# Designs tried in a protein design run: peptides against a protein of PDB entry 5FRP. Part 10

Target 1, 225 residues: chain A of PDB entry 5FRP
Amino acid sequence: VEWTESIPQIIATREDISKELNQALAKTFIDSDPRVRRTSVMIFNKVPVTEIWKNITNKAIYTSLLHLAREKHKEVRELCINTMAKFYSNSLNEIERTYQNKEIWEIIDTIPSTLYNLYYINDLNINEQVDSVIFEYLLPFEPDNDKRVHRLLTVLSHFDKKAFTSFFAFNARQIKISFAISKYIDFSKFLNNQESMSSSQGPIVMNKYNQTLQWLASGLSDSTK

## One batch from the design tools (peptide; made by RFdiffusion4, then SolubleMPNN)

Design b2_p23_2_s2
Fold by OpenDDE base, seed 4:
Structure b2_p23_2_s2 (fold): chain B 225 residues (1-225), chain A 23 residues (1-23)
Amino acid sequence: as target 1 above (225 residues)
Amino acid sequence: DELKELEELKKETEKLEKELLSL
């Protein structure tokens, strides 16, 4: 653990990390101690993306990072999911695609698929986390239409069949949520109008309002778990 | 090619939207 914790500083101070260090780091990602694995993942958070790409050249490290998305240890898994999503986004923004880094990009380009495939685990907590990182890092809000489309196409370009299916399911859910929210707002406005509530439609709208709330609530995980 | 992919995605999204509206 202590050794791994020193890696960010080493990377920051040295222009090139030795092959031996890369090999050692690769081992820490698969260490039996979850704390070691956690610390290994944290390297990707503590070190600038440009320095990571420069110094971490062992492709096994990146592959191992992606595998940790399915880690049994909850904390490590959650950290990994956030980390890889952020790393993906930062890489897209800051790292040019070159012949030299092609092999690493081939791995990094699978991050979206890796994340979307987590939906098949059918764990509510995981789903929520994946949703979060998608909105924050993979497909962030972008007011520029061209940039938004470009990012979307980039993300989709490396999807496997399962990821596509998951993506469409996710989109369908988003549509449903947006629709539900819209209806919630409409119903709320209606219910806040006394004249409307006293009408024959009052009870009907109230019922629909409650159903909408229930539906929205059912999609939320227990934050206390 | 990218445009074609986008159009295909739009069509699929529209299909999903229609399905949702039919419920």
Scores: peptide ipSAE 0.000, ipTM 0.311, DockQ to the pose 0.038
Fold by OpenDDE base, seed 3:
Structure b2_p23_2_s2 (fold): chain B 225 residues (1-225), chain A 23 residues (1-23)
Amino acid sequence: as target 1 above (225 residues)
Amino acid sequence: DELKELEELKKETEKLEKELLSL
């Protein structure tokens, strides 16, 4: 009997603790100190996705997480971008869509759009990171065609107009990169053949090789920054 | 004084993280 009477109190206490925890976390995500914000983001990396969804019920936390993708502090921003992409992927894989978590899913479903919109900042470092997380988490390699298509449709289903534009631009760029790499390989093979290098085509291929390298290099972030 | 406050906030955040992991 005492145990049964304690259950509501425990549940209430847990609910209260959960509420207080959520409120406290919501504040830490918007703290003026980047270190506090960083630690807040790291929660999403350290806690299993299922536990996050279960225990973090304040939608403001998720919204704040997404906003950190555009913050000025580089380390926090970069961490946030990786974290939100991974969290999105894990959520798709492990979290069922229910009536209870609908509001959170509405926010999480905007992660792809949020990431693709970062291309408009026109920063090479950000672009590179976005490219990376897209290939790693948003649109990972999937040998099953149906699963791959389903994932793609899921990602695209909540795109805004800008995200769609970025998506198409990204695909176009990937085609160009693939082509450039292919040509680089071909040119390299040609140049590695002494007979070919001594031919009249040698200088021409060398020039094309250099142009290809320059083009590829121009898409890389400045490692010195 | 500001540094102490920041350190306290960091500690509080870390505490909250631990609490969340214990749930």
Scores: peptide ipSAE 0.094, ipTM 0.613, DockQ to the pose 0.011
Fold by OpenDDE base, seed 5:
Structure b2_p23_2_s2 (fold): chain B 225 residues (1-225), chain A 23 residues (1-23)
Amino acid sequence: as target 1 above (225 residues)
Amino acid sequence: DELKELEELKKETEKLEKELLSL
């Protein structure tokens, strides 16, 4: 009986705590200090997705998270990109769509578009990171065909036109890369054969090999940067 | 002064993280 009587107060207290928490977090996400913003992003990375959805109800926080993907501070931006992609994936896997969380889902569902739109910045480092998070979190390897298709459709269902364009471009690029790698291997094998190398085809294959390498390199960021 | 404010904000954020994890 005493426990039951305390429930309303506990609920009220939790609601108050939640409100204060949300207000505080909303401020930290837009703080001028990148360290504060970084720590704010890390909350989404460290706290279980179920707890985030339960306790963070202020839409502005999620919107702010998405905006950090274009932040000037490199470390915060990179962290944000990884975090939001992972959060999206975890949300799809663990959070049910309800009437109560509909408004938050409307924001979260824009994460794929937000990420694919980063390709238009035309930064090699950003492109590589976006590639990485797409393969790891947005469209991960899934052996179950139904699940894979469902995930794909979910991702695509909220794309803007720019995201669709970049999506198709990305896929085309991946196919070309795969092909180029295959050719690289073939050329390498050919060049390792002395008889083949001494043939009239030797110089031709060497040229193609070099062209392939140059093409591959042009699409990759400098690992030192 | 800015450093103190930053430290306070960091502590607050860390506190909030802990609170979220304990919820």
Scores: peptide ipSAE 0.098, ipTM 0.623, DockQ to the pose 0.011; fails the geometry check
Fold by OpenDDE base, seed 2:
Structure b2_p23_2_s2 (fold): chain B 225 residues (1-225), chain A 23 residues (1-23)
Amino acid sequence: as target 1 above (225 residues)
Amino acid sequence: DELKELEELKKETEKLEKELLSL
């Protein structure tokens, strides 16, 4: 643990990271102690993306990072999901595709598929986290149409069949949620008007309002779990 | 049939990406 905690500082201060260090780091990512694995993942959060790409050349480290997305330990898994999504976004923004780094990019380009495949675990907490990282890192808000389309195409270009299916399902869900929220607002406005509430439509709208609330609530994870 | 369609979509997406990068 202590050794692993020192790695971010070493990477930040030294230009040449030895092959031996890469091999040692690869071992920490698969360590039996969740604390060691957690610390290993944190390296990707603490070290600038450019320095990571420069100094971490062992493919096994990147593969192991992606594998931790299915980690049984909740804290490590959640950290990994956030880390890999952020790392993907930062890599797209900061790292050029070259012949020398193509093998690492082949792994990094699978991050979107890796994340979208987590929907098949059918865990509400995981689903919410995946939704969050997609919004924050994979497909962030971009007002420039060309940049937005380019990012979207980049994300989709390496999808497997399951990832595509999840992507379409996610989009369909978002449309439904937006529609439900719109209805909720309309119903709320109607019910706030006393004249409307006393009308023959009052009870009908109240029922629809309650149904809408129930539907919206069913999509939310229990924060206590 | 769905798999074929998705593979075609992937290829089209890759093509569009290449076109955008050449811009």
Scores: peptide ipSAE 0.007, ipTM 0.293, DockQ to the pose 0.024

Design b2_p23_3_s2
Fold by OpenDDE base, seed 1:
Structure b2_p23_3_s2 (fold): chain B 225 residues (1-225), chain A 23 residues (1-23)
Amino acid sequence: as target 1 above (225 residues)
Amino acid sequence: SDDFFEELKKWEEKFEEFEKELE
């Protein structure tokens, strides 16, 4: 564990990590101790994405990271799901596709499919987490239509049939949630205006606001049971 | 699994009811 905890600092300070170090790091991802696996995943959170791509060249490390999404240990699994989603997003934003990094990209491009396939586990906690990381990292809000479409096409380009099926289901839900959030914002703005609150519409909007909150809250609470 | 999509359908039904209440 102590050795693994030193890895982020080593990656940040050295331009070229030895092949031996990469091999040793790969072994930590499959260690029998969950604490070791957890620490290994944290490397991807603590080290800038550009430094990860530069210094971690062993494919087995990236493959092992993806496999931890189905880890039996809850804490490690949850950390891994958040980590890989964030890493995917950061990679898309900051890493150029080159001939040299093609093999790593082939693995990273499977992250969206890996995440969407987790819906088939039928675990409410996992589903909630997947929803969260999709919204935050994979398909975040983007006001530019061209950028939004480009991101969507990128995410879909490596889907298998199962991932497509879950995606369409999720996307439909996401649109509806977005609608509810939009209404929440509109009602909030109305209620924050003193003139509007004093109008005949004030009580009506307040009721709609409360209903919206209740619906949003209930959706979140059911996922916590 | 079929269970996931069934749950989603139930959620969608609840949303439709909610949407009607807001009209």
Scores: peptide ipSAE 0.093, ipTM 0.724, DockQ to the pose 0.545
Fold by OpenDDE base, seed 4:
Structure b2_p23_3_s2 (fold): chain B 225 residues (1-225), chain A 23 residues (1-23)
Amino acid sequence: as target 1 above (225 residues)
Amino acid sequence: SDDFFEELKKWEEKFEEFEKELE
């Protein structure tokens, strides 16, 4: 554990870490002690993405990181899922695709599929976390249409069949939720207008507003548990 | 899993009912 904890400092201070160090680090990701695995995952959180890409060249490390998303230890798994998603997003934003890093990108590009495949575990906690990281890191809110589409296409470009299936199901749900939210906003605006509220439609819209609110509250509560 | 998608189907059914109420 102590050795692994020193790795972030080493990566931060050195331009390139040795092959031996990479191999040693790779072993920590599969260590029997969850504390060691946790510490290893934390490297990806503590070290800038550019330095990670520069210094961690052993593909096994990245592959092992992805595998930890399915490990049994809850804390390590949760940390891994967050770390993986964040690392993916940061990589897309900060790392240029080159011939030299192509092999690593081939692994990193599978992160979206890896995450969406977690839905098949049918664990509510995992599902919630996956939902969270999708919104935060994979498909964040982006007002620019071109950027949003580009990100979406990037995410989808490496999906396996299972990930596509999960994605479509999830996306369908999101669309419906968004619709309900939009209606909520519309009704709220209507009711905030005194002239509209005093109209014959006032009571009708009020009822619809309440129904929308109740549905949203119920749906969101269930999805967040 | 089948269970995950079954839950989604149930949710979708509830949503459809909700949509009808908004008409």
Scores: peptide ipSAE 0.088, ipTM 0.725, DockQ to the pose 0.579
Fold by OpenDDE base, seed 5:
Structure b2_p23_3_s2 (fold): chain B 225 residues (1-225), chain A 23 residues (1-23)
Amino acid sequence: as target 1 above (225 residues)
Amino acid sequence: SDDFFEELKKWEEKFEEFEKELE
């Protein structure tokens, strides 16, 4: 009986500790020192996703994390973009949706939109980073069709109009690049065949090959700037 | 900024021209 009476106090104590920790952590995300902000972002990278969801219950922290994607400090911004994308992916893979974590999920579900909206900044470095994290974390290669479709639908389910627009633009670009790569491969194979190279089509294919290389090189160079 | 999409559109137009040349 005495043990039962102590349970509410224990729960209250844990809640208080958690609240204080969360409040303190929330302040670090808006600290004037970029090193502090960086350290705060790194929590989401270094700590297992399951532990983060368990211990970080203040929704303001997650909101603040997302805001740092537009941070003026380059290093913090870049870290944040990578971190939030990875965290999103890990959350989808490892965290179940429950009534208790619904409010946090509502924020986390906006990460894809947040990332795709960064394209509107029209910064080449940011665009490249967004491309990278989308490929690596948001829409990674998945051989299982059902899983792939499910992930895609999940990502798209919370898109705003701007995010959809940028998504389709990005996808269209990827398709076109893939086409160019495919042509490069085809032409390369043709040119590697001596008989084909010596044929009447040889010079024609060589020209197309060079054009393809030029296109690919141009596209890659723009992405590296 | 809509500038990104304008640039993308220009890129796409150039790609279409490129694609036609490869046919």
Scores: peptide ipSAE 0.092, ipTM 0.730, DockQ to the pose 0.658
Fold by OpenDDE base, seed 2:
Structure b2_p23_3_s2 (fold): chain B 225 residues (1-225), chain A 23 residues (1-23)
Amino acid sequence: as target 1 above (225 residues)
Amino acid sequence: SDDFFEELKKWEEKFEEFEKELE
């Protein structure tokens, strides 16, 4: 644990990590002690993405990180899911694809599939977390159409069949939620107009507004049950 | 795997009912 905790500082102070250190670090990700595994995952949170890509060259480390998404230890698993999603997003934003890092990218490109495949575990808590990291890191809101499409295509380009199926299902849910949000906006606009409120439709829209709010409050939770 | 999608299907069915009520 203590050794692993020193790794972020080592990475920060060195230009590269030796092969031997990479090998040693790889072992910490599969350590029997969950505290060691946790500390190992935290390296990806404490060290800038550019430094991670530069200094961590052992493929086994990245592979092991992804495997921790199904970790039995809840805290480690949850940390790992958030970490890999964030790391994926940061990598897409900050790391260029080169011949030298191709092999690592081949692993990193599987992160979306890894995450979407977690839906098949059928665990409510995991599902909620996956939903969260998708919205926050994998497919965040992007007003620029080109950027949004590019990100989407990047995410989908390496999907396995199961991930694609889960994605489709998730998107279907998102579309429906978006519908509810749209209705919320429409009803809010209506209710904010005095003339409209005084009309015969006023009470009707108020009821629909309340129903919409109720649905929005429970929508995500209900979809993961 | 089927359980998740079945639950989602049920949710979607409920949502469709909700949509109809809002039209």
Scores: peptide ipSAE 0.091, ipTM 0.727, DockQ to the pose 0.608

Design b2_p23_4_s3
Fold by OpenDDE base, seed 1:
Structure b2_p23_4_s3 (fold): chain B 225 residues (1-225), chain A 23 residues (1-23)
Amino acid sequence: as target 1 above (225 residues)
Amino acid sequence: DIEETLKQIWPKEEELEEKLKKE
């Protein structure tokens, strides 16, 4: 743990790290101690993206980072999902594609697929986290249409079949959620009107309101679990 | 053994699904 904690400082101060250091770092990502794995993931959060690309040359490190998205240890997994999404976005924004870094880009370009494939686990906590990182890092709000489309095409260009399916399902779900929220608002307005509540439609709208709430709530994770 | 360590850290997708459904 202590050794791994020193790595961010070393990377920040040195122009190039040795092959031996890269090999040692690669081993920390598969260490039996979850604290060591956690610390290893944190390197990608503490070190600027440009310095990571410059100094971390062992492909196994990037591959191992992506694999931690399916980590048994919840804390490490959650940290990894956020870290890899952020790292992907920062890489797209700050790192040029060159002949020298093409092999690392081949790994990094699979991050969107890796994340979208997590939906197949069918876990509400994971789903919520993936939703969050998609909106924050993968497909952030962009007012420029050309930039937005370019980002979308970049994300989709390396999708496997499962990721595509998950992508369409995600979008369909978002549309449904938006519709449900709109109806919830309409029903709430109706129920807040005393004249409307006393009408023959009152009980019907109340029932629809409750159904809408139940549907919306069913998509939320239990914060206590 | 690296292979055994990896198996412990990275379960099969099916195993992870089962675990997460029970939590």
Scores: peptide ipSAE 0.011, ipTM 0.403, DockQ to the pose 0.033
Fold by OpenDDE base, seed 2:
Structure b2_p23_4_s3 (fold): chain B 225 residues (1-225), chain A 23 residues (1-23)
Amino acid sequence: as target 1 above (225 residues)
Amino acid sequence: DIEETLKQIWPKEEELEEKLKKE
């Protein structure tokens, strides 16, 4: 743990990280101690993306990072999912594709698929986190149409079949959520009108309102778990 | 299969559609 904790500072101060150091670092990502794995993932959060690409040249490290997305240890998994999504976004924004870094890009380009495939685990907490990182890092709001389309195409260009299916499912879900929210608003407006509430439709709309709320709430993970 | 994936991602989605279409 202590050794791994020193790595961010070493990367920040030294331009020539040795092959041996990379090999040693690769081992920490698969360490049996979740604290070591956690600390290893934190390197990607503490070190600028440009320095990571420059100094971490062992492809096994990046592969191992992606594997931690399915980590059984919740804290490590959650950290990893956020980290890889952010790292992907930062890499797209700051790292040029070259012949020298091609092999690493081949791994990094699979991050979107890796994340979208997490939906198949069928866990509400994971789903919520994946939703969050998609909006925050993978497909953030972009008012420029050309940039938005380019980003979307970049994300989709390396999708496997399962990820592509999940992508469509995700979008379909978002449409349904939006529809439900719209109905919630309409029902709320209706219920706030005293004349409407006193009508024969009052109880019916109240029931629909409650059902809509329950449905919306059921899609959220339990924050206590 | 998109439908199967939808069930996995949002199991209660079909139930809402049926209820809201009847309104």
Scores: peptide ipSAE 0.006, ipTM 0.356, DockQ to the pose 0.602
Fold by OpenDDE base, seed 3:
Structure b2_p23_4_s3 (fold): chain B 225 residues (1-225), chain A 23 residues (1-23)
Amino acid sequence: as target 1 above (225 residues)
Amino acid sequence: DIEETLKQIWPKEEELEEKLKKE
């Protein structure tokens, strides 16, 4: 743990780290101690993306990072999911594709597929996290249509069949959620009007309101778990 | 052993699903 905690500082202060250091770092991602693995993942959060790409040249490190998205330890897994999504977005924004870094890009380009494949675990907590990182990092809000389309095509360009399937399912769900939210708003407005509430439609709308809330809530994970 | 360590860290998807359902 202590050794791994020193790595961000070393990377920040040195322009070139040795092959031996890369090999040692690669081992920390597969350490039996979850604290060591956690600290290793945190390197990608603490060190600027440009410095990571410059100094971390061992492909095994990037591959191991992606594998941690499915590890047993919840905290490490959750950290990894967030970290890899952010790293992907930052890489797209800041790292040029060159001949020298093509092999690393081949791994990084699989991050979207890796994340979308997590939906098949069918866990509400994981689903919520994946939803979150998709909106925040993979497909963020972009007002420019050309940029938005380009980002979408980039994300989809390396999807496997399962990722495509989950992608379509996700989008279909989002449409349903949007519709439900719209109805929730409409029902809320209706119920806030005294004249409408006292009408014959009042009880009917109240029932629909409750059903809509229940449906929306059913998609949320149990906060106690 | 690295192989043993990997097996401990990265369970099969089915095993992870079972664990997550029990939590």
Scores: peptide ipSAE 0.006, ipTM 0.358, DockQ to the pose 0.031
Fold by OpenDDE base, seed 4:
Structure b2_p23_4_s3 (fold): chain B 225 residues (1-225), chain A 23 residues (1-23)
Amino acid sequence: as target 1 above (225 residues)
Amino acid sequence: DIEETLKQIWPKEEELEEKLKKE
């Protein structure tokens, strides 16, 4: 743990990390101690993306990072999912594609697929986290249409079949959520009108309102778990 | 099949559609 904690400083101070250090770092990602794995993931958060790409040249490290998205240890997994999504976004924004870094990009380009494939685990907490990182890092809000489309195409261009299917399912869900929210608003407006509430439709709308709320709530993870 | 995937990932969505269509 202590050794791994020193790595960010080493990367920040050295222009080149030795092959041996890269190999040692690669081993920390598969260490039996979840604290070591956590610390290893944190390197990607503490070190600027440009320095990571410059100094971490062992592809096994990046591959291992992606594997940690399915980590059994919840804290490590959650950290990894956030980290890899952010790292992907930062890489797209700050790292040029060159012949020298092609092999690393081939791995990094699979991050979207890796994340979308997590939906198949069918865990509500994971799903919520993936939803969050998609909106925050993978497909962030972009007012420029051309940039937004370009980002979307970049993300989709490396999807496997499962990720594509998951992507469409995700979008379909978002449409449904949007529809449900719209209905919730309509029902709320109706119920806030005393005349409408006193009508024969009042009880019916109340029931639909409750059903809509229940459905919306059921899609949220229990923060107490 | 998107529908099958939705059922696997979000089984509750069909329940909402059925309830909202009965409007």
Scores: peptide ipSAE 0.006, ipTM 0.371, DockQ to the pose 0.608

